# Peptides against a protein of PDB entry 7AE7, part 69

Target 1, 321 residues: chain A of PDB entry 7AE7
Amino acid sequence: KVYKDLREFLEVLEQEGQLIRVKEEVNPEPDIAAAGRAAANLGKNQPAVFFEKIKGYKYSVVTNVHGSWQNHALMLGLDKNTSTKDQFYELNRRWDKFPVPPNVVKREAAPCKENVIDKDINLFEILPLYRINEQDGGFYISKASVVTADPEYPDDFNKLNVGTYRIQVKDRDRVGIQALAMHDIAVQLEKAEAENKPLPIAITIGNNPLVTFMASTPVGYNQNEYEFVGALQDGVPMDIVKSDLYDHLYVPAGSEVVLEGHIIPRVRTVEGPFGEFPGSYSGARLQCEVKIDRITHRTNPIFENLYLGIPWTEIDYLMAL

## One batch from the design tools (peptide; aimed at target 1 P28 E29 F124)

Design b2_p25_6_s2 (made by RFdiffusion4, then SolubleMPNN; from b2_p25_6, 14 letters changed)
Fold by OpenDDE base, seed 1:
Structure b2_p25_6_s2 (fold): chain B 321 residues (1-321), chain A 25 residues (1-25)
Amino acid sequence: as target 1 above (321 residues)
Amino acid sequence: EEEKLREELERKNKERNAAAEAAFL
């Protein structure tokens, strides 16, 4: 089975008993984190947790989407009881199908383009933002697939990068992003900053689960994550659409929310601390800052965010392959 | 009521960022 978007995957998770719906109104803190921990305590079959109503916000949150081997099997379109060994075998078999080029769809065919906000940008109106951990330096977006390109080779599709980065919400229209030197985004940012130019960016939230998986998987600088998604879909291309602001950036057609903007050149602001693992915090550091210039989103967008509870955390499953 | 709660959440985020910045400097 292949999924077009997060919603098709969540439907399968629910059908397979791998999703819990919280229908009662919850507080963003501490209830989201507490309910996630409670779900993780139900045993090895750790379900996704979908919060339908969040006090102070219009839209929903889903967490722990990748938080089990059952969810990982379902992501690959396998039986939920497929052994870890057989999941690895199938992943490796499909990996050899790279590259599988994506389909570029028209703007009118892309669900992520259903709604547009181009003025008075306020992330809190679209995303039910919260602290994942009590000691976090702010609210976080922790499962975004961030799209950037090489500013020297903007038309080289093989240099288009889709990565997962820690994103701290700074203001209504500003986020801090952790771009480490080992990340392809850091190479691209260095080139832009050498010329004192902004780096175009699209921060995509709530994707096809294989997009989120590949964004968390290191690939070569001249390899496109979307072409690996097609490989992991057993040769079925994924659907992408051109960004609204940039001709050279493409986003998943089915994204729940797309934040389009730019990394401000030669600006560094304090980002963190953040609880990456239970009981461990990465300290605050000077990191780059993104200005959000445009939002596109699906009607009733779902905010997919990371579960950081007891081990095994969702990060452990995303990094275990 | 929802809008007031959202404004309070925005304020809390701003205060938390400011506290983290002050602790870093």
Scores: peptide ipSAE 0.602, ipTM 0.949, DockQ to the pose 0.944
OpenDDE base, seeds 2, 3, 4, 5: peptide ipSAE 0.574, 0.559, 0.581, 0.586; ipTM 0.942, 0.939, 0.943, 0.945

Design b2_p25_6_s3 (made by RFdiffusion4, then SolubleMPNN; from b2_p25_6, 15 letters changed)
Fold by OpenDDE base, seed 4:
Structure b2_p25_6_s3 (fold): chain B 321 residues (1-321), chain A 25 residues (1-25)
Amino acid sequence: as target 1 above (321 residues)
Amino acid sequence: DIEKLREELIKKNQERNRAAEEAFL
């Protein structure tokens, strides 16, 4: 099975008994993290946790979407009981199908374009933001697929980068990004900053699960993550759409939320601390700042975010392949 | 009021960011 978006995947997770739906209103802190930990304690078959109602917010959160081998099997469109060995075999078999170019769809066919916000931007109106850990220096977007291009080669689709970066919410329309830890976006930013130019960026949230997987998987600088998504879909192209602000940036057509903006050139602000592991914090550092200039989103957008609870977190499954 | 509660959350996030900045400097 191939999934067009996060919603189709969540439907399958629920049908397969790999999603818990919390219908009661929760407090963002500590209830989201507490319910995630409770789900993780159910053993090897850790479900996703979907929070329908969050106090102070209009929209929902889902966590632990990639948080088990069963969820990974389902992501690959396999039986949920497929062995880890057989999942690796199938992943490798499909990897050899690279490249599978994506389909560029029209704006009218892209669910991520259902709603537009281009003024008075407030991330807190769209995303139910919370601290993942009690000692986090702020609210985090921890499971975004971030799209950037080479500013010297903006029309080279092979240099389009889709990566996962830690994003701290600074204000209504500003985020800090840990870009310097990842080579591809750092190279692109260095080129932009050499000319004192903004780097165009699209921060995408709530994607097709294979997009999120590939954004967390290192690839070559001249390899497009969307072409690997098509390979991992067993040769079925994924659907992408042009960003609203930039002709050279393409986003997943099915994204729940797209934050379009720019990295401010030669500006560094304090980002962190963040609890990467229970009891282990990466300290505060000077990091890049992104201005959000436009938001597009699906009606009733789902905020997908990482579960960072007890050992064997969702990130361990995303990095284990 | 949901808007009042949201503004309180925004303010709390701003205060946390400022505290982290002050602790870094």
Scores: peptide ipSAE 0.466, ipTM 0.917, DockQ to the pose 0.849
OpenDDE base, seeds 1, 2, 3, 5: peptide ipSAE 0.423, 0.445, 0.455, 0.451; ipTM 0.905, 0.911, 0.914, 0.912

Design b2_p25_6_s4 (made by RFdiffusion4, then SolubleMPNN; from b2_p25_6, 17 letters changed)
Fold by OpenDDE base, seed 4:
Structure b2_p25_6_s4 (fold): chain B 321 residues (1-321), chain A 25 residues (1-25)
Amino acid sequence: as target 1 above (321 residues)
Amino acid sequence: MEEELRRKIEEENKRRNAAAEAAFL
């Protein structure tokens, strides 16, 4: 089975008994993080947890989507009881199908384009933001697939990068992003900053689960993550659409939320602390700052976010293969 | 699974609330 979007995957998770729906109103803190920890502590068959109602917010949250070997099997469109060994063999078999070029769909065919916000941007109106851990220095977007391009080769689709980065919400229309030197985004940012130019960026939230998986998987600088998504879909192309602000940035057509903007050149602001590892906060660091200039989103957008804590958690399953 | 998850959520919420109260003392 191939999934067009997060919603189709969540439907399958629910049908397979791998999603728990919380219908009662919850507090964003500590209830969401508590549920993520509780789900991780099941030790097996860890479900996604879907919160329909969050106090003070308009929209829903889902967490722990990749939080088990069962969910990982279902992501690959396999039986949920497929062994980790057989999942690994199938992943490798499909990996050899690279490249599978994506389909570029028209704007009117892309669900991520259903609604537009181009003025008075407020991330808190679109995303039910919460602290994942009590000692976190702010609200994190921990499961975004971030799209950037090489500013010297903007039309080279092979250099289009889709990565997962630590993103802290800084203001209504500002986020901090951790671009480490080992990430392809850091190479692209260095080129933009050399000329004192903004780096165009699209931060995509709530994707096809294989997009999220590939955005967390290291690939070569001249390899496109969307072409691997098509390979992992057993040769079925994924659907992408042009960003609204940038002709050279493509986003998943089915994204729940797309934050379009730019990394501000040569600006660094305090980001963190964040509880990435058990019992260790990465200290506060100077990180890049993104201005959000436009939002596109599906009607009733689902905020997909990661739970992070003592292993094994969802991130460990995303990074295990 | 749902009942066990609900129980563990309640346990984790109690733990977090107790830790928050202890940090303010």
Scores: peptide ipSAE 0.318, ipTM 0.807, DockQ to the pose 0.041
OpenDDE base, seeds 1, 2, 3, 5: peptide ipSAE 0.235, 0.116, 0.293, 0.196; ipTM 0.749, 0.686, 0.789, 0.726

Design b2_p25_7 (made by RFdiffusion4)
Pose (drawn by RFdiffusion4):
Structure b2_p25_7 (pose): chain A 313 residues (1-149, 158-321), chain P 25 residues (1-25)
Amino acid sequence: KVYKDLREFLEVLEQEGQLIRVKEEVNPEPDIAAAGRAAANLGKNQPAVFFEKIKGYKYSVVTNVHGSWQNHALMLGLDKNTSTKDQFYELNRRWDKFPVPPNVVKREAAPCKENVIDKDINLFEILPLYRINEQDGGFYISKASVVTANKLNVGTYRIQVKDRDRVGIQALAMHDIAVQLEKAEAENKPLPIAITIGNNPLVTFMASTPVGYNQNEYEFVGALQDGVPMDIVKSDLYDHLYVPAGSEVVLEGHIIPRVRTVEGPFGEFPGSYSGARLQCEVKIDRITHRTNPIFENLYLGIPWTEIDYLMAL
Amino acid sequence: SEEEELIEERRKEALEYVEEKLAPE
């Protein structure tokens, strides 16, 4: 099976006993992060945890989506009990199907274009943002696929919420931004960027894939789907930016020129906190989202947690 | 306990922060 969006994958997970629904209202901190750690601590057949009610918020959160070999195998469309070695072989075989060009769809057909917010941008009205770890510098979006511009790149970068319409980003960790970053800051011009949240599991998996192999990213997702192209749609504001047609939330924005502010600290996969450093800020100019969006976020702590599964094979 | 008091403090602070960000301007 191939998943057009996060919601089809969550449906498969729930049918397979790999998704737990928390119906009672929970507080943002530390409840969501504590549940994410506990789900990771179950050791075997760790499920995704779906929080339907978060105090003071309108929408729902899902965590630990990739956080088990069962979830990982279901992401690949295999039986949930497929061994880790067999999943490795299946990924090795599909790796060679690269490239599979994506299908570009019209705006009216992309579920991520159901709702538009073009003014008075407020991330908190859409995303139930919360603190992941006690010493984090702020509330983080820890599982977004970021799109920048064959020269189109998708990657995962930790995003700290700074204001209702502003976030932080480590721009010098996106090694295609940094030739356009010099030109843009030298000429005081903004650099367009797209932040996608709540994606097809293979899109997130591709976004965590090593940068050393300069692939085409979306064309790699079609390879992981064993030759089935993925659907992408043009962003509202920037014609050279394409986002997954099924994303739950799309934040279209730009990197603010000549602005450096304190970002962090935040958790890193080696199990420790990073330090606080001066980083770039991204202004959100537009939000498009599916009706009743789902905030797919990720808990990160002492290994093994969900990030290890996203990096393993 | 001390740990329970710390959990309730952190919940209170997170809710106050969320209310501030959802307050109308």

Design b2_p25_7_s1 (made by RFdiffusion4, then SolubleMPNN; from b2_p25_7, 15 letters changed)
Fold by OpenDDE base, seed 2:
Structure b2_p25_7_s1 (fold): chain B 321 residues (1-321), chain A 25 residues (1-25)
Amino acid sequence: as target 1 above (321 residues)
Amino acid sequence: SAEAARREKLAAEALAEIEKWLAPK
């Protein structure tokens, strides 16, 4: 089984008993985080949790999509009861198929282009934001696949980077992004900042689960994460579409929400604190700031966010393979 | 929405508290 988008994966999770659907209206705080923790306590079969109705919002939230070995097996299109050993074997077998180039689809064929917001941008309305931990210094987008390119080689598709970074919502059209020196985005940003130029960026939310997996998996600077997604789909190409603002940036065609904008050069603003683990908080930092210039989204977009719970976080599963 | 406005306010308040903490004493 290959998935075109998050929705196809959520359907399979539900069919396999690996998704809990919360049909009752919930408050963004504290109910989403509390319900996520309660679901994680159901044992080794940690399901995804889908919140259909959020008070004050028209849109849904899903958490813990990658939060179990069963979900990982299903992500690979395997039986949910496939052993971790067999999952690892299959992952390695498919990894050798790299590169599998993606299909570039037309704008009209891309679900992420169904709606456009290009004026009066308000991230607090389009995303049902909530704090996971009580001591979080704000609202985080913690499971986005962030797309950037090398500003010296913007047309080199092999240098297109898709990564996962901590993103704090700062204002209606501003986010802080943690670009650590060890990340490929930091190399690209350094080149842009050397010339005092903005770095083009697309922050994609609610993706094909293999895109999210690969965005969290370190690869070489000259390797494209989308070509690994095709490999992990056992040689089936994934679908990408050109961004609206930039000819050299491509996003997953099925993304629920795409935030297009730029990193403001040589600007650093306060970000944090963030609870990376329950009871463990990163300190406040001066981080890069992104201006959001355009949003595209599917009709009734699903906000996929990271689950941070005990005993295992969703990060543990994303980094375990 | 009223909820979006509350979230915007909470985000701003959280940042203001952190800025005070990072300000040189």
Scores: peptide ipSAE 0.500, ipTM 0.882, DockQ to the pose 0.048
OpenDDE base, seeds 1, 3, 4, 5: peptide ipSAE 0.010, 0.473, 0.063, 0.009; ipTM 0.356, 0.874, 0.624, 0.353; seed 1 fails the geometry check

Design b2_p25_7_s2 (made by RFdiffusion4, then SolubleMPNN; from b2_p25_7, 14 letters changed)
Fold by OpenDDE base, seed 2:
Structure b2_p25_7_s2 (fold): chain B 321 residues (1-321), chain A 25 residues (1-25)
Amino acid sequence: as target 1 above (321 residues)
Amino acid sequence: SAEERRREELARRALEEIEEWLKKK
């Protein structure tokens, strides 16, 4: 099975008994985090949790999408009871198919383009934001696939980076991003900042689960994550679409929400603290700031966000390579 | 909505508190 988007994967998770649907209205805090912790306590077969109704918000949230080996098997289109060994064997077998170039679809064929917001941008209207941890310094987007390019080689598709970074919501149209020196985005940002230029960025939320997986998997600077997604789809290309603001940035065609904007050069603002693990907080730091200039989204967008819990976090499954 | 505005205000206040905390270190 190959998935075009998050929705097709959630349907399979539900069919396989790996998704809990919460139909009752919940409070964003503490109910989402509490329900995530409760789901983690269900044992090794941790389901995704889909919240249909959130007080004060229009749209839904899903958490713990990658939160088990069963979900990971289903992501690969395997039987949910496939052993971890056999999952790794299949991953390695498919990896040898790299590169599998993506299909560039027309704008009209891309579900992520169904709706556009280009004025009066307010992230709080589009994303059901909540604190993951009680002591978090704000609302985080922790499961986005962030698209950037090399500003010296913007047309080099091999240098197009799709990565996962910690993103804090700072204002209606601003987010902080943690770009560590070891990340490809930091190399690209350094080049842009050397010239005092903005770095174009697309922050994509609610993707095909293999996109999220590859965005969390380190690859070479000259390797495109979308070409690995095609390999992991056993040679079936994924669908991408050109961003609205930038000719050189491509986003997953099926993304639930796409935040298009730029990293402001040489600006640093307070980011954090964030509870990366239960009882462990990273300190507040000065981090990069992104201005959001345009949003595209599917009708009734689903906010996919990370679950953090004991004994296994969703990060442990995303970083299992 | 009124609830969205409330959450925006809570987020803004949280950021301001963190900025003040950093200035004291």
Scores: peptide ipSAE 0.024, ipTM 0.345, DockQ to the pose 0.049
OpenDDE base, seeds 1, 3, 4, 5: peptide ipSAE 0.020, 0.018, 0.015, 0.017; ipTM 0.455, 0.437, 0.433, 0.399; seeds 4, 5 fail the geometry check

Design b2_p25_7_s3 (made by RFdiffusion4, then SolubleMPNN; from b2_p25_7, 15 letters changed)
Fold by OpenDDE base, seed 1:
Structure b2_p25_7_s3 (fold): chain B 321 residues (1-321), chain A 25 residues (1-25)
Amino acid sequence: as target 1 above (321 residues)
Amino acid sequence: SAEEERRKKIAEEALAEIEKWLAKK
């Protein structure tokens, strides 16, 4: 089974008993995080948790999408009871299919383009933002697949980077991004900042689960994560579409939300702290600032966000492969 | 199928735990 988008995956999770749908209105805090913790207490078969109604917001949240080995098996289109060993075997087998180039679809064929916001941008209107942990320094977008390119080689598709970074919402149209020196985005940003130029960026939320997986998986600077997604889809290309602002940035065609903008050169703002582990917080740091210039989104977009549970987090599963 | 019923039961139990938690607030 191959998934075009998050929604197709959530449908399978629900069919497999690996998704809980919360239909009653919840408070964004602390209900989302605490319901996630409650779901984690159900044992090893941790379901995704889908919150249909969030007080003060229009749209839904889903958490814990990658939060179990069963969900990982299903992500690979395997039986949910596939052993971890067999999942690794299949992942390795599929990895050898790299590269599988993506299909570039037309704008009108991309679900992420159903709606556009190009003025009066307010992230709080499109994303049900909440603190994941009580002591978090703000609202985080933790499962975004962030698309950037090499500013010296913008037309080199192999240098297109799709990565996962800690993103804190700073204002209606501003986010802080943690670009560590070891990340490909940091290399690209350094090149842009050397010229005092903005770095184009697309922050994509609610993707095909293999996009989220590959965005969390380190690859070579000259390797495109989308080509690995195609490999992990057993040779089926994924669908991408050009960003609206940048011809050289491609986003998943099925993204729930795409935040298009730029990293402001040579600007650093306070980001954090964030509870990366239960009971453990990273320190606040000076991080890059992104201005959001355009949003595209699906109708009734689903905000996929990270669940930080005990004893296992989604990060543990995303990094274990 | 028996497996579908089992899946449904797990989902119902999980939902009940979430609802029980939500109701305590």
Scores: peptide ipSAE 0.179, ipTM 0.755, DockQ to the pose 0.027
OpenDDE base, seeds 2, 3, 4, 5: peptide ipSAE 0.010, 0.022, 0.023, 0.010; ipTM 0.392, 0.421, 0.560, 0.357; seeds 2, 5 fail the geometry check

Design b2_p25_7_s4 (made by RFdiffusion4, then SolubleMPNN; from b2_p25_7, 14 letters changed)
Fold by OpenDDE base, seed 4:
Structure b2_p25_7_s4 (fold): chain B 321 residues (1-321), chain A 25 residues (1-25)
Amino acid sequence: as target 1 above (321 residues)
Amino acid sequence: SAEEKRREEIAKRALEEIEKWLEKK
């Protein structure tokens, strides 16, 4: 099975007993993190946790979407009981199909374009933001697929980068992004900053699970993550759409939320601390700042966020392959 | 089904953990 979006995947997870729906209103803190820990404590078959109602917010949250080998098998469109060995063999077999170019769909055909916010941007109105750990320096968007391009080669689709980075919410329309020197985004940012230019960015939230997987998987600088998604879909192209602000940035057509903006050149602000692991905190660092200029989103957008709680967290499954 | 019971048990445990965290505040 191939998934067009997060919603189709969540439907399958629910059908397969790999999603828990919390129908009662929860507090953003600490309830979301507590429920995620409870799900992780169930053993080897950790389900996704879908929160329908969050106090003080309009929209829903889902966590632990990639939080088990069963969920990973289902992501690949396999039986949920497929062994880790067989999943690995299938992943490798499909990887060899690279490149599978994506389909560029029209704006009108892209669910991520259903709603537009271009004035009075407030991230808190769109995303039910919460802290996972009490000592976290703020609210994090930890499972976004971030789209950037090479500013010297903006039309080179092979240099289009889709990566996962730690994003801290700084204000209603600003986020900090952790761009490490080894990441492709850091190379692209260095080029933009050399000319004191903004780096165009699209932060996409709530994607096809293979997009999220590939955004978390290191690839070559001249390899497009969307072309790997098509490979991992066993040769079925994924659907992408042009961003609203930038002709050279493409986002998943089915994204729940797209934050379009720019990295402010030569500006660094404090980011963190963040509880990357239970009982361990990364220190505060000076990181890049993104101004959000436009939001597009699906009607009733689902905020997909990473659960960080116990050994074999969702991040371990995203990085284990 | 066994799977429905599992989901109910997980939801129950999640709620119990939420309650424990609320009691600590």
Scores: peptide ipSAE 0.022, ipTM 0.599, DockQ to the pose 0.038
OpenDDE base, seeds 1, 2, 3, 5: peptide ipSAE 0.024, 0.020, 0.018, 0.007; ipTM 0.537, 0.373, 0.427, 0.313; seed 1 fails the geometry check

Design b2_p25_8 (made by RFdiffusion4)
Pose (drawn by RFdiffusion4):
Structure b2_p25_8 (pose): chain A 313 residues (1-149, 158-321), chain P 25 residues (1-25)
Amino acid sequence: KVYKDLREFLEVLEQEGQLIRVKEEVNPEPDIAAAGRAAANLGKNQPAVFFEKIKGYKYSVVTNVHGSWQNHALMLGLDKNTSTKDQFYELNRRWDKFPVPPNVVKREAAPCKENVIDKDINLFEILPLYRINEQDGGFYISKASVVTANKLNVGTYRIQVKDRDRVGIQALAMHDIAVQLEKAEAENKPLPIAITIGNNPLVTFMASTPVGYNQNEYEFVGALQDGVPMDIVKSDLYDHLYVPAGSEVVLEGHIIPRVRTVEGPFGEFPGSYSGARLQCEVKIDRITHRTNPIFENLYLGIPWTEIDYLMAL
Amino acid sequence: APYEPWYQRNKELNKEAEEKYEEEH
């Protein structure tokens, strides 16, 4: 099976006993992070946890989506009990199908274009933001796929919420931004960027894939789907930016020129906190989202947690 | 708004992280 969006994958997970629904209202901190750690601590057949009600927020959160070998196998469309080695072999075989060009769809057909917010941008009205770890510098978006511009790149970068319509980003960790970053800051021009949240599991998996192999990213997702192309759609504001047609939330924005502010600290996959450093800020100019969006976020702590599964094979 | 306390909480955390960074540097 191939998933057009996060919601089809969550359906499969729930049918397979790999998704737990929390119906009672929970507080943003520490409840969501504590549940994410507990789900990771179950050891075997760790499920995704779906929070339907978060105090003070309108929408729902899902965590630990990738956080088990069962979830990982279901992401690949295999039986949930497929051994880790056999998943490795299946990934190795599909790796060679690269490239599979994506299908570009019209705006009216992309579920991520159902709702538009073009003014008075407020991330908190859409995403139930919360603190992941006690010493984090702020509320984080820890599982976004970021699109920048064959020269189109998708990657995963931790995003700290700084204001209703502003976030932080480590721009010098996106090694295609940094030739356009010099030109843009030198000329005081903004650099367009897209932040996608709540994606097809293979899109997130591709976004965590090593940068050393300069692939085409979306064309790699079609390879992981064993030859089935993925659907992408053009962003509202920037014609050279394409986002997954099924993303739950799309934040279209730009990197603010000549602005450096304190970002962090935040958790890193080696199990420790990073330090606080001066980083770039991104202004959100537009939000498009599916009706009743789902905030797919990720808990990070002492290994093993979901990030290890996203990096392993 | 019902989320407002959480937005103010996030602002507080950001301020604290900035103050700690200035003390170290």

Design b2_p25_8_s1 (made by RFdiffusion4, then SolubleMPNN; from b2_p25_8, 19 letters changed)
Fold by OpenDDE base, seed 1:
Parts: sequence; C-alpha cells; structure tokens
Structure b2_p25_8_s1 (fold): chain B 321 residues (1-321), chain A 25 residues (1-25)
Amino acid sequence: as target 1 above (321 residues)
Amino acid sequence: SEYDEYEKENQRRNEEAEAAFLAAS
C-alpha cells in the first residue's frame, strides 16, 4: 500500500487498531502529552493518538504516528505484524530503487493548497500548539519536513533538502529552527548568510509518513529525499507541488499545513530548552529565526506532532532504520 | 519549594489526564 498523505495512513492505522481516537475535548496541556504516555504504556503495540477536539483550538492533533514497529510496518504497506527483520529487509530492497523522481502536480490538484493565509498570520489559529514537555521553553513543531534549497544552485533538484529540525514557535509568524552544522540546511544557510540573503524555507506538517521518515533519515547533500520516498514506495513516485512563494521549493502535495517563509540572515534568537528525552532537556541555544510569510493548508488540517514517551519515542523508531 | 509544588501539581494533572485517557480509550 502507498499513501498519498497522512490521512490515508491514519485511516489504515485506525482500521488496523493502531490509532486511538479521542473524541472528547482535551486540554492541550497536559492531556495530549499524558495521553501519549498512557498510549505508550499499553505495550509494544503503541497506537497513534488522534485528538479531535482541543480546548482553545479549532483543529486536531495526532501524535505517535511512527511510534511502533506495527505502525512502521504499515507505513511500508506491510502487515502490521511483519518482523523488524523483514521490515529492514524490505526497506533495504526498496532503497535500491533510488532514485524514483516525484511527480510534480498542479497547484489545483494539491490538497495542501486548499486554503491560503497570506496576511495577519497567526500560527496559533492553524496549529493546536502545546508544550510536549512541561519544562519546554515553548511550543514545538517536532515532525515537520522542512524544505530548503542550495541558494547557489536553486534549480538543482538534487540539492533540495527535506529535513527534520527542532522548531520552536516564537511568535504568531516567527519560529526558531535548530540548524546544526551537520545538517544540510546549515550548509545552505551559511551560503545565504555569506551574501546576507534570506534563505527560502517551507516547513511542511502532516505528511505522507514516508516523507516524515525520509526527512529524519540522513542522505547525501546531492540526494533528494523525495526520490527516496518514491523508492520506499516500491517505485511509486510521490506527489509534490511547487511552493507558492518560491519556484525552486517543492512541498508534498498532501501536506496538512505548509508554512512558507524565510530564515532571517545573521539573526539568532533563544530557542529551547526542549525535552528530547523523558526527563532530559537540551539546553537553550541561539538558533535561526524564520519569518512565516504564507501558510497553505488543507481544510481541517491535522497537526502531526512528536510524541516523546517511555521507553521508546517516535525518534527511536524514525532513527532505528 | 514553589518548584516542588509546581512539579507535584503537574504530576497530579498528568496522572489525572492519563487516567482520563485510559478511561476514554
């Protein structure tokens, strides 16, 4: 099975008994994090948790989408009971299909373009933001697939980077992003900052689960994560669409939310702390600041966010492969 | 400390939220 978007995957998770739907209104804090912990305690078959109603917000949250080997098997379109060994075997088999170029769809065919916000941007109106951990220095977007390009080679599709970074919401239209030197985005940002230019960015939320997986998987600087998604889809191309602001940035056509903007050159703001592990917080750091200039989103967008539970986090599953 | 009370209250809220989730699941 291949998934076009997060919604198709969530449907399968629900059908397979790997999604819990919380229909009652919850408080964003502490209920979302608490429910995640509770779900993690249900054993090895950790379900995704879908919160339909969040107090003070209009839209839904889903967590723990990648939070089990069963979910991982289903992501690969395998039986949920497929052994880890067989999952790895299949992943490796599919990896050899790289590159599988994505399909570029028209704007009108891309679900992520159903709605546009281009003025009076307020992230709190579109994303049910909450603290994942009580000691977090703010609200985090932890499962975004962040799209950037090489500013010296903007038309080189092989240098298009889709990565996962820690993103803290700083204001209505501002986020901090942790771009570490080892990340491809840091290389691209360095080039932009050398010229004192903004780096174009698209922060995509609620994607095809293989996009999220590949965004969390290190690849070569001259390798496009979307081409790996196609490989992991056993040779079925994924659908991408041109960003609204930038001709050289392409986003998943099925993204729930796309935050388009730019990294402000040579500006650093405090980001963190964040509880990367249960009971362990990374220190606050000076990180890059992104201005959000445009939002596109699906109708009734689902905010996919990271679950940090014990003993295994989604990160453990995302990085285990 | 105020911090210890805050942590205890947060722990209580978390436990209540976990229990509520488990009861609703």
Scores: peptide ipSAE 0.027, ipTM 0.428, DockQ to the pose 0.029
OpenDDE base, seeds 2, 3, 4, 5: peptide ipSAE 0.000, 0.000, 0.000, 0.000; ipTM 0.225, 0.288, 0.257, 0.210

